# Peptides against a protein of PDB entry 5T59, part 187

Target 1, 112 residues: chain A of PDB entry 5T59
Amino acid sequence: TTPTMQSTSLLTEHLGYPPISLVDDIINAVNEIMYKCTNAMEKYLMQRNIIGKKDFSDEIKIGTAKLESLLENSVDKNFDKLELYVLRNILSIPSDLLEENRFRLLHHEKLV
Target 2, 90 residues: chain B of PDB entry 5T59
Amino acid sequence: EHIRFQRLVQVCNKALEESIRKLQSWEKIHECFPNYGQTREGIENLTVCQQQVIKLWSNLSRVEFDAIFHERSIEEKLNQLDDLINKARS

## One batch from the design tools (peptide; made by RFdiffusion4, then SolubleMPNN)

Design b2_p28_5_s4 (from b2_p28_5, 11 letters changed)
Fold by OpenDDE base, seed 1:
Structure b2_p28_5_s4 (fold): chain B 112 residues (1-112), chain C 90 residues (1-90), chain A 28 residues (1-28)
Amino acid sequence: as target 1 above (112 residues)
Amino acid sequence: as target 2 above (90 residues)
Amino acid sequence: KKEEIERAYKEILERLERAEKKEEEEKE
């Protein structure tokens, strides 16, 4: 179900916030977590950068950056799908309830 | 009867699991550290690092997403939405 | 309030369009 102005309005009234705000919270959270993870990885390895008198600092920095990019791409892909699913299937109102008579019912239910 | 919140949790978990899948691949980890991973100590460090990052990912995700769901009262709101829809169809 | 909802709706449409485009690109 594709969101409409009517459904967005009704959902916003019901939720107390726009549906997109929930999605934004989720996406912002995962992005924050992602960078915390990659930062932790880099720090852990940089504390262990010397093996056999060889300094692997440059390789660690490059490698961690590559992993970060890989994770970013995966997060972007999967949470784009999540966004679509949430807005279409979870934070949605069936079309039959968007008729005038049903619209009044939903409004009435909120007031009760 | 109440399905929307369950679906939300499911899709969130799926997205999180799919996102971290690449880091669960030892081959991909090793590819990023070709020389470092040629040493015994390097392999050990990468192994521990991989495990810790995955755990950190899972733990942080659980805490943060639960906080979001609580702050947005999304379970209650989605249950109410389900009830409204079901009532309208009855 | 109405203006806020309108802005939110526009944002939703823009986001959906971008996400759909990316998804289709992945399938191809």
Scores: peptide ipSAE 0.557, ipTM 0.942, DockQ to the pose 0.893; fails the geometry check
Fold by OpenDDE base, seed 3:
Structure b2_p28_5_s4 (fold): chain B 112 residues (1-112), chain C 90 residues (1-90), chain A 28 residues (1-28)
Amino acid sequence: as target 1 above (112 residues)
Amino acid sequence: as target 2 above (90 residues)
Amino acid sequence: KKEEIERAYKEILERLERAEKKEEEEKE
């Protein structure tokens, strides 16, 4: 089900916030978590950058950057799918109910 | 009867699990540190690092997502939505 | 309120379009 102006309005009224706000919260959270994870990885390894007599700082920086990119790509992919699914299937009102003007039930329940 | 919130949790968990899957690959981790990972100490450090990151990912995601769901009262709202839809169809 | 909802709806459409495009690109 593709969101419509009508469904968005009704859902916003029901939720008390636009449906996209929930998605934004989720995406923002995972991005923050991702950053924390990659940062932690870099810091941990940089504290252990010298093995024997060799300094691996440069390799660690490059390697962690690569892992960050890998994780970022995966996050983007999977949470794009999540966004689509949530907005289409979870935060949605069946089109048949909207077409039959049964959406009034949502409004009616709030008013009563 | 109430299905939307369960689905939300499921898809969130799926997205999180799929996202971290690449970091769960030792091969991919090692490939990013070709020389560092050739040392015994390097392997040990990478192993611990990998485990810690995965745990951090899991713990932070659980806490943060639960907080979001609570702040948005999404379980209650989705349950109500299910009820309203079911009522409309009855 | 109405304007806010309209803006939100437009944002949803834009986001969906971007997400769909990215998903298609990744599948190819």
Scores: peptide ipSAE 0.562, ipTM 0.943, DockQ to the pose 0.863; fails the geometry check
Fold by OpenDDE base, seed 2:
Structure b2_p28_5_s4 (fold): chain B 112 residues (1-112), chain C 90 residues (1-90), chain A 28 residues (1-28)
Amino acid sequence: as target 1 above (112 residues)
Amino acid sequence: as target 2 above (90 residues)
Amino acid sequence: KKEEIERAYKEILERLERAEKKEEEEKE
């Protein structure tokens, strides 16, 4: 189901916030987690950058950056799909409820 | 009956699991550290690092997403939405 | 409130469009 102005309005009223806000929270959270993970990885390896008198700092930095990019791409892809699904299938109102007679039901429930 | 919140949790988990899939690949990790990974200590460090990152990912995501769901009261709201829809169709 | 909802709706449409486009590109 594709969101409409009517459904967005009703959902916003019901939720107390726009549906997109939930998605934004989720996306922001995963992005934060992502960078925390990559940062932790880099720090861990950088503390172990010298092996056999050889300094691998540069390789570690490059490698962790590559992994970060890989993770970023994956997060972007998967959470774009999530966004679509949530907005279309979860935070959605069936068309039959958007009819006038049933539209009143949502308002009535709020007032009762 | 109540299906929307369950679906939300499911798709969130799926997205998280699929997102971390690349980091679960030892081959991909090793490729990023070709020389470092040729050393015994390097392999050990990378192994531990991989495990820790995956655990960190899982733990943080659980905590943060649960917090979001709680703050947004999304379970209650979605259950109510389900009820409204079901009522309207009855 | 109405204006806020309108802005939110527009953003939703934009986000959906971008996400759909990316998904289609991935399938190719």
Scores: peptide ipSAE 0.561, ipTM 0.942, DockQ to the pose 0.893; fails the geometry check
Fold by OpenDDE base, seed 5:
Structure b2_p28_5_s4 (fold): chain B 112 residues (1-112), chain C 90 residues (1-90), chain A 28 residues (1-28)
Amino acid sequence: as target 1 above (112 residues)
Amino acid sequence: as target 2 above (90 residues)
Amino acid sequence: KKEEIERAYKEILERLERAEKKEEEEKE
């Protein structure tokens, strides 16, 4: 289901925060992890940049940048899908509960 | 009866697994280091690096996502949401 | 509070629209 003002309001009240905040936390976390991983990779290889008499520093920098780009694209794609799924299917309220006669359920449960 | 939190965990794991899949490909790794990977030592270094980054990805994601779920009390909140929905339909 | 919810909802719609567009482009 597509989010509405009503569902957003009810979910925000229920969660104590807007639904999008959870998604933001997840996305921010994976982005941080992503850059930590690529940074670790670069550092590891840069410590091993000389083989024989040849310095591979430039190739390592370019290569790790390519891997970072590859990972960024994959993360973006998959977590965009995740965002859609979470907001539509997990952090959602069925239409039957959004009817006027049942609208008070979430609010009432909080008060009791 | 409680399904939303389980689904959340599942889709998070799926997204993480799909995201790291390309780095699990030796071919993709090697393509980024064409000359470095032609040396014995280079291959060894890339192999270890690949393994380490995958482990780091897995470990960090587990720790960070669990922390988020805890801080947001999302399991409890989603279970409550399931209960409310089920109650309303009964 | 109401204004905050409205802002959040607006952001959700914008994000959904962008994500849907990207997904459709990927399928094409």
Scores: peptide ipSAE 0.561, ipTM 0.942, DockQ to the pose 0.870; fails the geometry check

Design b2_p28_6_s1 (from b2_p28_6, 15 letters changed)
Fold by OpenDDE base, seed 4:
Structure b2_p28_6_s1 (fold): chain B 112 residues (1-112), chain C 90 residues (1-90), chain A 28 residues (1-28)
Amino acid sequence: as target 1 above (112 residues)
Amino acid sequence: as target 2 above (90 residues)
Amino acid sequence: DESQRTLERYKKIKERLEKNLPPEKYVP
């Protein structure tokens, strides 16, 4: 079910926060994790940047940046899908519950 | 009976798994370090690095997502939502 | 308004995905 003003409001009341807040937390978390991963990779390799008499520092920096970009693109795509799914299928209220009698039930349960 | 939280966990895991898939490709890793990866030590370092980053990804995501779910009480809230829906349909 | 923000965010994501990805299955 596509989110509506009504469903979002009801969910906000139920959750104590708007549905998007959960998604935001997830998105922010994965972005942070992504950064930590790429940073760790760069640091690890930079500590091993010299092999023989060759210094691969520049290649490591460029390479890790490429991997970061690759990961970022994948994260963006997959978590966009996640966000859509969550808002449609998880943090959603079926239309039958938005009918008057069912709506009252949901509201009543919150107040009781 | 309770399905929404399970779905949330599933789709989160799926998103995480699909996201890290590119880094699981040795070919992709090696392509980013063409000269470094031509050395024995380089290959070894990249191999360890790849393994470590994947583990780090998995561990951090587990910890952080669990924390989010806990802080948001999302399992309880989604279970309650399921209950309300089921009750309304009964 | 948080509800409005949610809806706008949803629309934004939906539009972005529809441009680049096939539609995702809905499970009520």
Scores: peptide ipSAE 0.473, ipTM 0.928, DockQ to the pose 0.304; fails the geometry check
Fold by OpenDDE base, seed 3:
Structure b2_p28_6_s1 (fold): chain B 112 residues (1-112), chain C 90 residues (1-90), chain A 28 residues (1-28)
Amino acid sequence: as target 1 above (112 residues)
Amino acid sequence: as target 2 above (90 residues)
Amino acid sequence: DESQRTLERYKKIKERLEKNLPPEKYVP
């Protein structure tokens, strides 16, 4: 189901934080991991940049940058899909319950 | 009964696996280093590098995502949400 | 508003995906 003001409000009350906060944590984490990985790759290869008296530093820098871009594009695509899925299917309240005002249960449970 | 947290874990794993798939392609790796990869040592270095990066990706993602889930108490919250929804429908 | 922020983010992501990916079905 598509998130609404009502569902997000109720979920925020239930979670103690807005649904997007969880997604933000996930996205931020994977981005950090991504750059750590690419940085590690560059460092590893730059420590091995000389082969047969030839310096491959420039090629390594360009190549790792290309790999970073490749990974970045893949991360963006897949985690955009993840974000959409989470907001629609996981951090969501069925529309039928909202339509029938069954959301009162969430408030009731907190008050009782 | 409880399905949301399981789904969250599944889709997270899927996203991580699909994201790293490009780096699992030796062809793509080699294409980024056309001259470096023409040397024996270069191939060896790229091979090790590829393996290490994939492992690093997997390890870091596991640790960080578990930490997020714990800090957000998301399993408990999603289980509670499942219960509330099921109760409302009964 | 936290809810509004969530909705805006959702909309942004949805639009970006629709531009670059085929439509997908989700469980409501």
Scores: peptide ipSAE 0.469, ipTM 0.927, DockQ to the pose 0.281; fails the geometry check
Fold by OpenDDE base, seed 2:
Structure b2_p28_6_s1 (fold): chain B 112 residues (1-112), chain C 90 residues (1-90), chain A 28 residues (1-28)
Amino acid sequence: as target 1 above (112 residues)
Amino acid sequence: as target 2 above (90 residues)
Amino acid sequence: DESQRTLERYKKIKERLEKNLPPEKYVP
């Protein structure tokens, strides 16, 4: 179900925050985790950059950057899908509940 | 009866799993380090690195997402939403 | 407005996905 002004307002009242706030938290978290992971990988390999008297620092930097880009692209795609799904199917109100009488029910339950 | 929170957890896990899938490919890892990965020690380092980063991804995501869900009281809120919907349909 | 921001966000994500991915059905 496509979100509407009515559904978003009702959900905001119910949740205590707008639906996008939850999504933003999730997206921000995964982005932070992503960069922590890639940073850890680079640090680990840079501590092991010399093998057989050869310095692989440049290759490590380039390689980890490529992996970061790969991960970033995958995160963007999959969490865009997640965001769309959450807004359509999880943080959503069925159309039959968006009628005036159902709207009153939601408010009534909140007040009781 | 309560389905929304379960679905939220499922789609979060799916997104996390699909996102890290590229790093689970040894071939892709090795391609990023063509010369480094031609050495025995390099292969060992890359192997450990790959394992550690995947574990770090899993552990951090679990902790952070659980924290978000707790702070937002999302399980309770989604259960209440399910209840309201079910009540309205009865 | 919070609701408007949510709708705009939804629109942007939908457009981005439709541009870069094949059409999918997102329903329970």
Scores: peptide ipSAE 0.466, ipTM 0.927, DockQ to the pose 0.312
Fold by OpenDDE base, seed 5:
Structure b2_p28_6_s1 (fold): chain B 112 residues (1-112), chain C 90 residues (1-90), chain A 28 residues (1-28)
Amino acid sequence: as target 1 above (112 residues)
Amino acid sequence: as target 2 above (90 residues)
Amino acid sequence: DESQRTLERYKKIKERLEKNLPPEKYVP
């Protein structure tokens, strides 16, 4: 279901944080991991930049940057899908519970 | 009965797997290092590098995502949500 | 408002996906 003011408010109360906070944590984490990975690649190869009499430092830097771009694009796409799915299907409240009478059940359960 | 947390884990894994797909392609790796990859030693280095980065990706994502889920108590919260929904429908 | 921010974020992501990706079906 599409998130609404009611559902997000209820979920925020239930979770103790807004739904987007979880998503933000996930997104931030994967971005950090992504750059750690690409940085590790560059460093590893830069430690092995000379083969024979040739220095491949420039090629390594450019190549790693290209890989980073590829990974970044893929991460952006797939985690946008993830974000949408989470907000629609996981951190969501069915319409039958979005009635005022049903809100009391959520509040009651929290208070008990 | 409890399905939301399972789905969360599934979609996270799927997103991670699909994201790293490009780096799993040797062809794409080699294309980024055309001259370096023409040397025996370069190929060896790229091979090890590819393996290590994929492993690093997997390990870091597991650790970090588990930490997030724990910090946010998301399994418990989603289970509770499932229970509330099921109770309301009964 | 946190709820409003959530909704705005949702809309933004949805629009970006619709622009860059083929349409997908989701369970409401």
Scores: peptide ipSAE 0.468, ipTM 0.927, DockQ to the pose 0.254; fails the geometry check

Design b2_p28_6_s2 (from b2_p28_6, 14 letters changed)
Fold by OpenDDE base, seed 4:
Structure b2_p28_6_s2 (fold): chain B 112 residues (1-112), chain C 90 residues (1-90), chain A 28 residues (1-28)
Amino acid sequence: as target 1 above (112 residues)
Amino acid sequence: as target 2 above (90 residues)
Amino acid sequence: SQSEATLARYKEIEERLAANEPPKKYVP
């Protein structure tokens, strides 16, 4: 279901942090990982940039940059989908429960 | 009965798998290094590089995501959420 | 507020995805 002010507030209370924080952590992590991967790839190939008498440094730099871009695009799309899914279906409260009864239950359980 | 955390893990894995799909394509890798990949040594280097990057992607994502889930206590919180919802419906 | 931030992010993501492809439910 689509996030609402009520659901996000309740979830924030339950989680101890807003739902977006978890997503942010995930997104930040994958971005970091992505660049670590591409950096590692570039470094590995740059250490092997000379084949015979030919220096492929320029091609390696350009090629790794292209792969990085390709990966970036894929990461962006897939994790945007992930983010929507998480906010809609995981970190969400069914609409039928977004009433006084559900609210009472959350508060009651928290205080117990 | 607890479903949300499982779904979180699943969607994360799917996103990771789909994201790395392009790098799993040898054709795409080779296209980025057209001349380098025409040499025997180049092909060998690219092959190893591809394998290492994919492994690095998998390993880092596992470690980092597990850390996030732990720090956020998300399994516990999602299980509790499931329980609360189920209780409310019973 | 934190809730507003979540809602804003949600909308932002929807808009980005809509710009690239038709909106659809993501299923694991």
Scores: peptide ipSAE 0.487, ipTM 0.925, DockQ to the pose 0.296
Fold by OpenDDE base, seed 3:
Structure b2_p28_6_s2 (fold): chain B 112 residues (1-112), chain C 90 residues (1-90), chain A 28 residues (1-28)
Amino acid sequence: as target 1 above (112 residues)
Amino acid sequence: as target 2 above (90 residues)
Amino acid sequence: SQSEATLARYKEIEERLAANEPPKKYVP
């Protein structure tokens, strides 16, 4: 189901934070991991940049940058899909329950 | 009965697996280092590098995502959400 | 508001994905 002001408000009350906060954490985490991986790759290869009296530093820098771009594009696409899925199907409230009775249930559970 | 947290884990794993797939391709790796990869030592270095990066990706993602889920108490909250929805429909 | 931010982000992601591939429907 598509997020609404009503569903996001109810979920925020239930979670103690807005749904977007969870997805932000996930997205930020994977981005950090991605750059740690590419940085590690570059450093590893740059320590091994000379082979047979030939310096491959420039090729390594360009190559690792290309791999970073490929990974970045893949991460962006796949985690955009993830974000949509989470907001539609996980952190969501069925439309048939977005009525007075749902408000009462959440309010009642909070008070009891 | 409780399905939302399971789905969250599944979709996270899927996104992580699909994202790293390009780096799992030796052909893609080699294409980025055409001359370096023409040397024996270069191939060896790239092979080790590829393996280490994939492991790093897997390990870091597991640790970081588990930390997020814990800090947000998301399993408990999603289970409660499932229960509330089921209760409302009963 | 926080809810508005969530909705805005949702729409942004939806549009970005639609630009690259046909929209996908999700259901619980």
Scores: peptide ipSAE 0.492, ipTM 0.924, DockQ to the pose 0.281
Fold by OpenDDE base, seed 1:
Structure b2_p28_6_s2 (fold): chain B 112 residues (1-112), chain C 90 residues (1-90), chain A 28 residues (1-28)
Amino acid sequence: as target 1 above (112 residues)
Amino acid sequence: as target 2 above (90 residues)
Amino acid sequence: SQSEATLARYKEIEERLAANEPPKKYVP
């Protein structure tokens, strides 16, 4: 179900926050986690950048950057899908509840 | 009767699992470090690094997402939403 | 405004995904 002004308003009232706020939290969290992971990877390898007499620092930096990009692309795609799914199917109100006779149900229940 | 929160958890887990899948590929990891990965010690370091980052991803995701769900009271709210929908259809 | 933000975000994501892959139906 595609979000509407009506459904988002009702959901905001029910949740105490707009639906996108939950999604924002999720997206922000995964982004933070992503960079923590890539940073940890780089640091770990940079502490082990010399093997024998060769310094692999440049290769490590480039390699970790590539992995970061790969992860970023995957995260962006998968969590875009997640966002749509959440807004369509989880944080959604069926059309029958949006009819005039049922429109105030959420509001009424909140007040009771 | 309550289905929305379960679905939220499922879709979150799926997104997390699919996102980290590329890093689970040893071939892709090795390709990023072609010379480093030709050394015995380099391979060992990459192996440990790969394992650690995947674990870190999993652990941080679990903790952070649980915190979000708690802070937003989303399980309760989604259960209530399910109940309201079911009530309206009764 | 909050509702408008939600709708705007939805459209933005939908368009972004559509640009990269065929539209998909997300059914519970």
Scores: peptide ipSAE 0.492, ipTM 0.924, DockQ to the pose 0.285
Fold by OpenDDE base, seed 5:
Structure b2_p28_6_s2 (fold): chain B 112 residues (1-112), chain C 90 residues (1-90), chain A 28 residues (1-28)
Amino acid sequence: as target 1 above (112 residues)
Amino acid sequence: as target 2 above (90 residues)
Amino acid sequence: SQSEATLARYKEIEERLAANEPPKKYVP
């Protein structure tokens, strides 16, 4: 169900925060985790950059950057889908509940 | 029936799993380090690195997402939402 | 408003996904 002003307002009241706040937390978290992972990978390999008297530092830097880019693209795509799904299907209110009588019920439950 | 929180967990796991899939491919890893990966020691290092980063991804995501869900009380809130919807339709 | 921000984000994501791939049905 497509979010509306009414549904988002009701959900904000119910949650104590707007739906977007949850998805923001999730997205921010995964981005942070992503860079922690890529940084760890680079650091690990850079500590092992010399093999057989050959220095692979440049290759390691380029390679880790490529992997980071691939991961970024995948994260962006998959978590865009996640965000859309959450806002449409999880943090959503069926249209029938947005009618006056159902709306009252939601308010009543919140107040009592 | 409570379904929304379960769905949230499922979609989060799916997104995390799909996102890390490229790093789970040895071929893809090796392609990024073509010369380094031609050495015995390089292969060993890449193997360990791959395993560690995947574990780190999994562990950090679990901890952080659980923290978010807890801080936002999302399980409780989604269960309440399910209950409200079910009650309204009964 | 916060509600408007949510709606705006929804639209933004929807458009971005549509630009990259055919729209999918996200239904429980």
Scores: peptide ipSAE 0.492, ipTM 0.924, DockQ to the pose 0.286

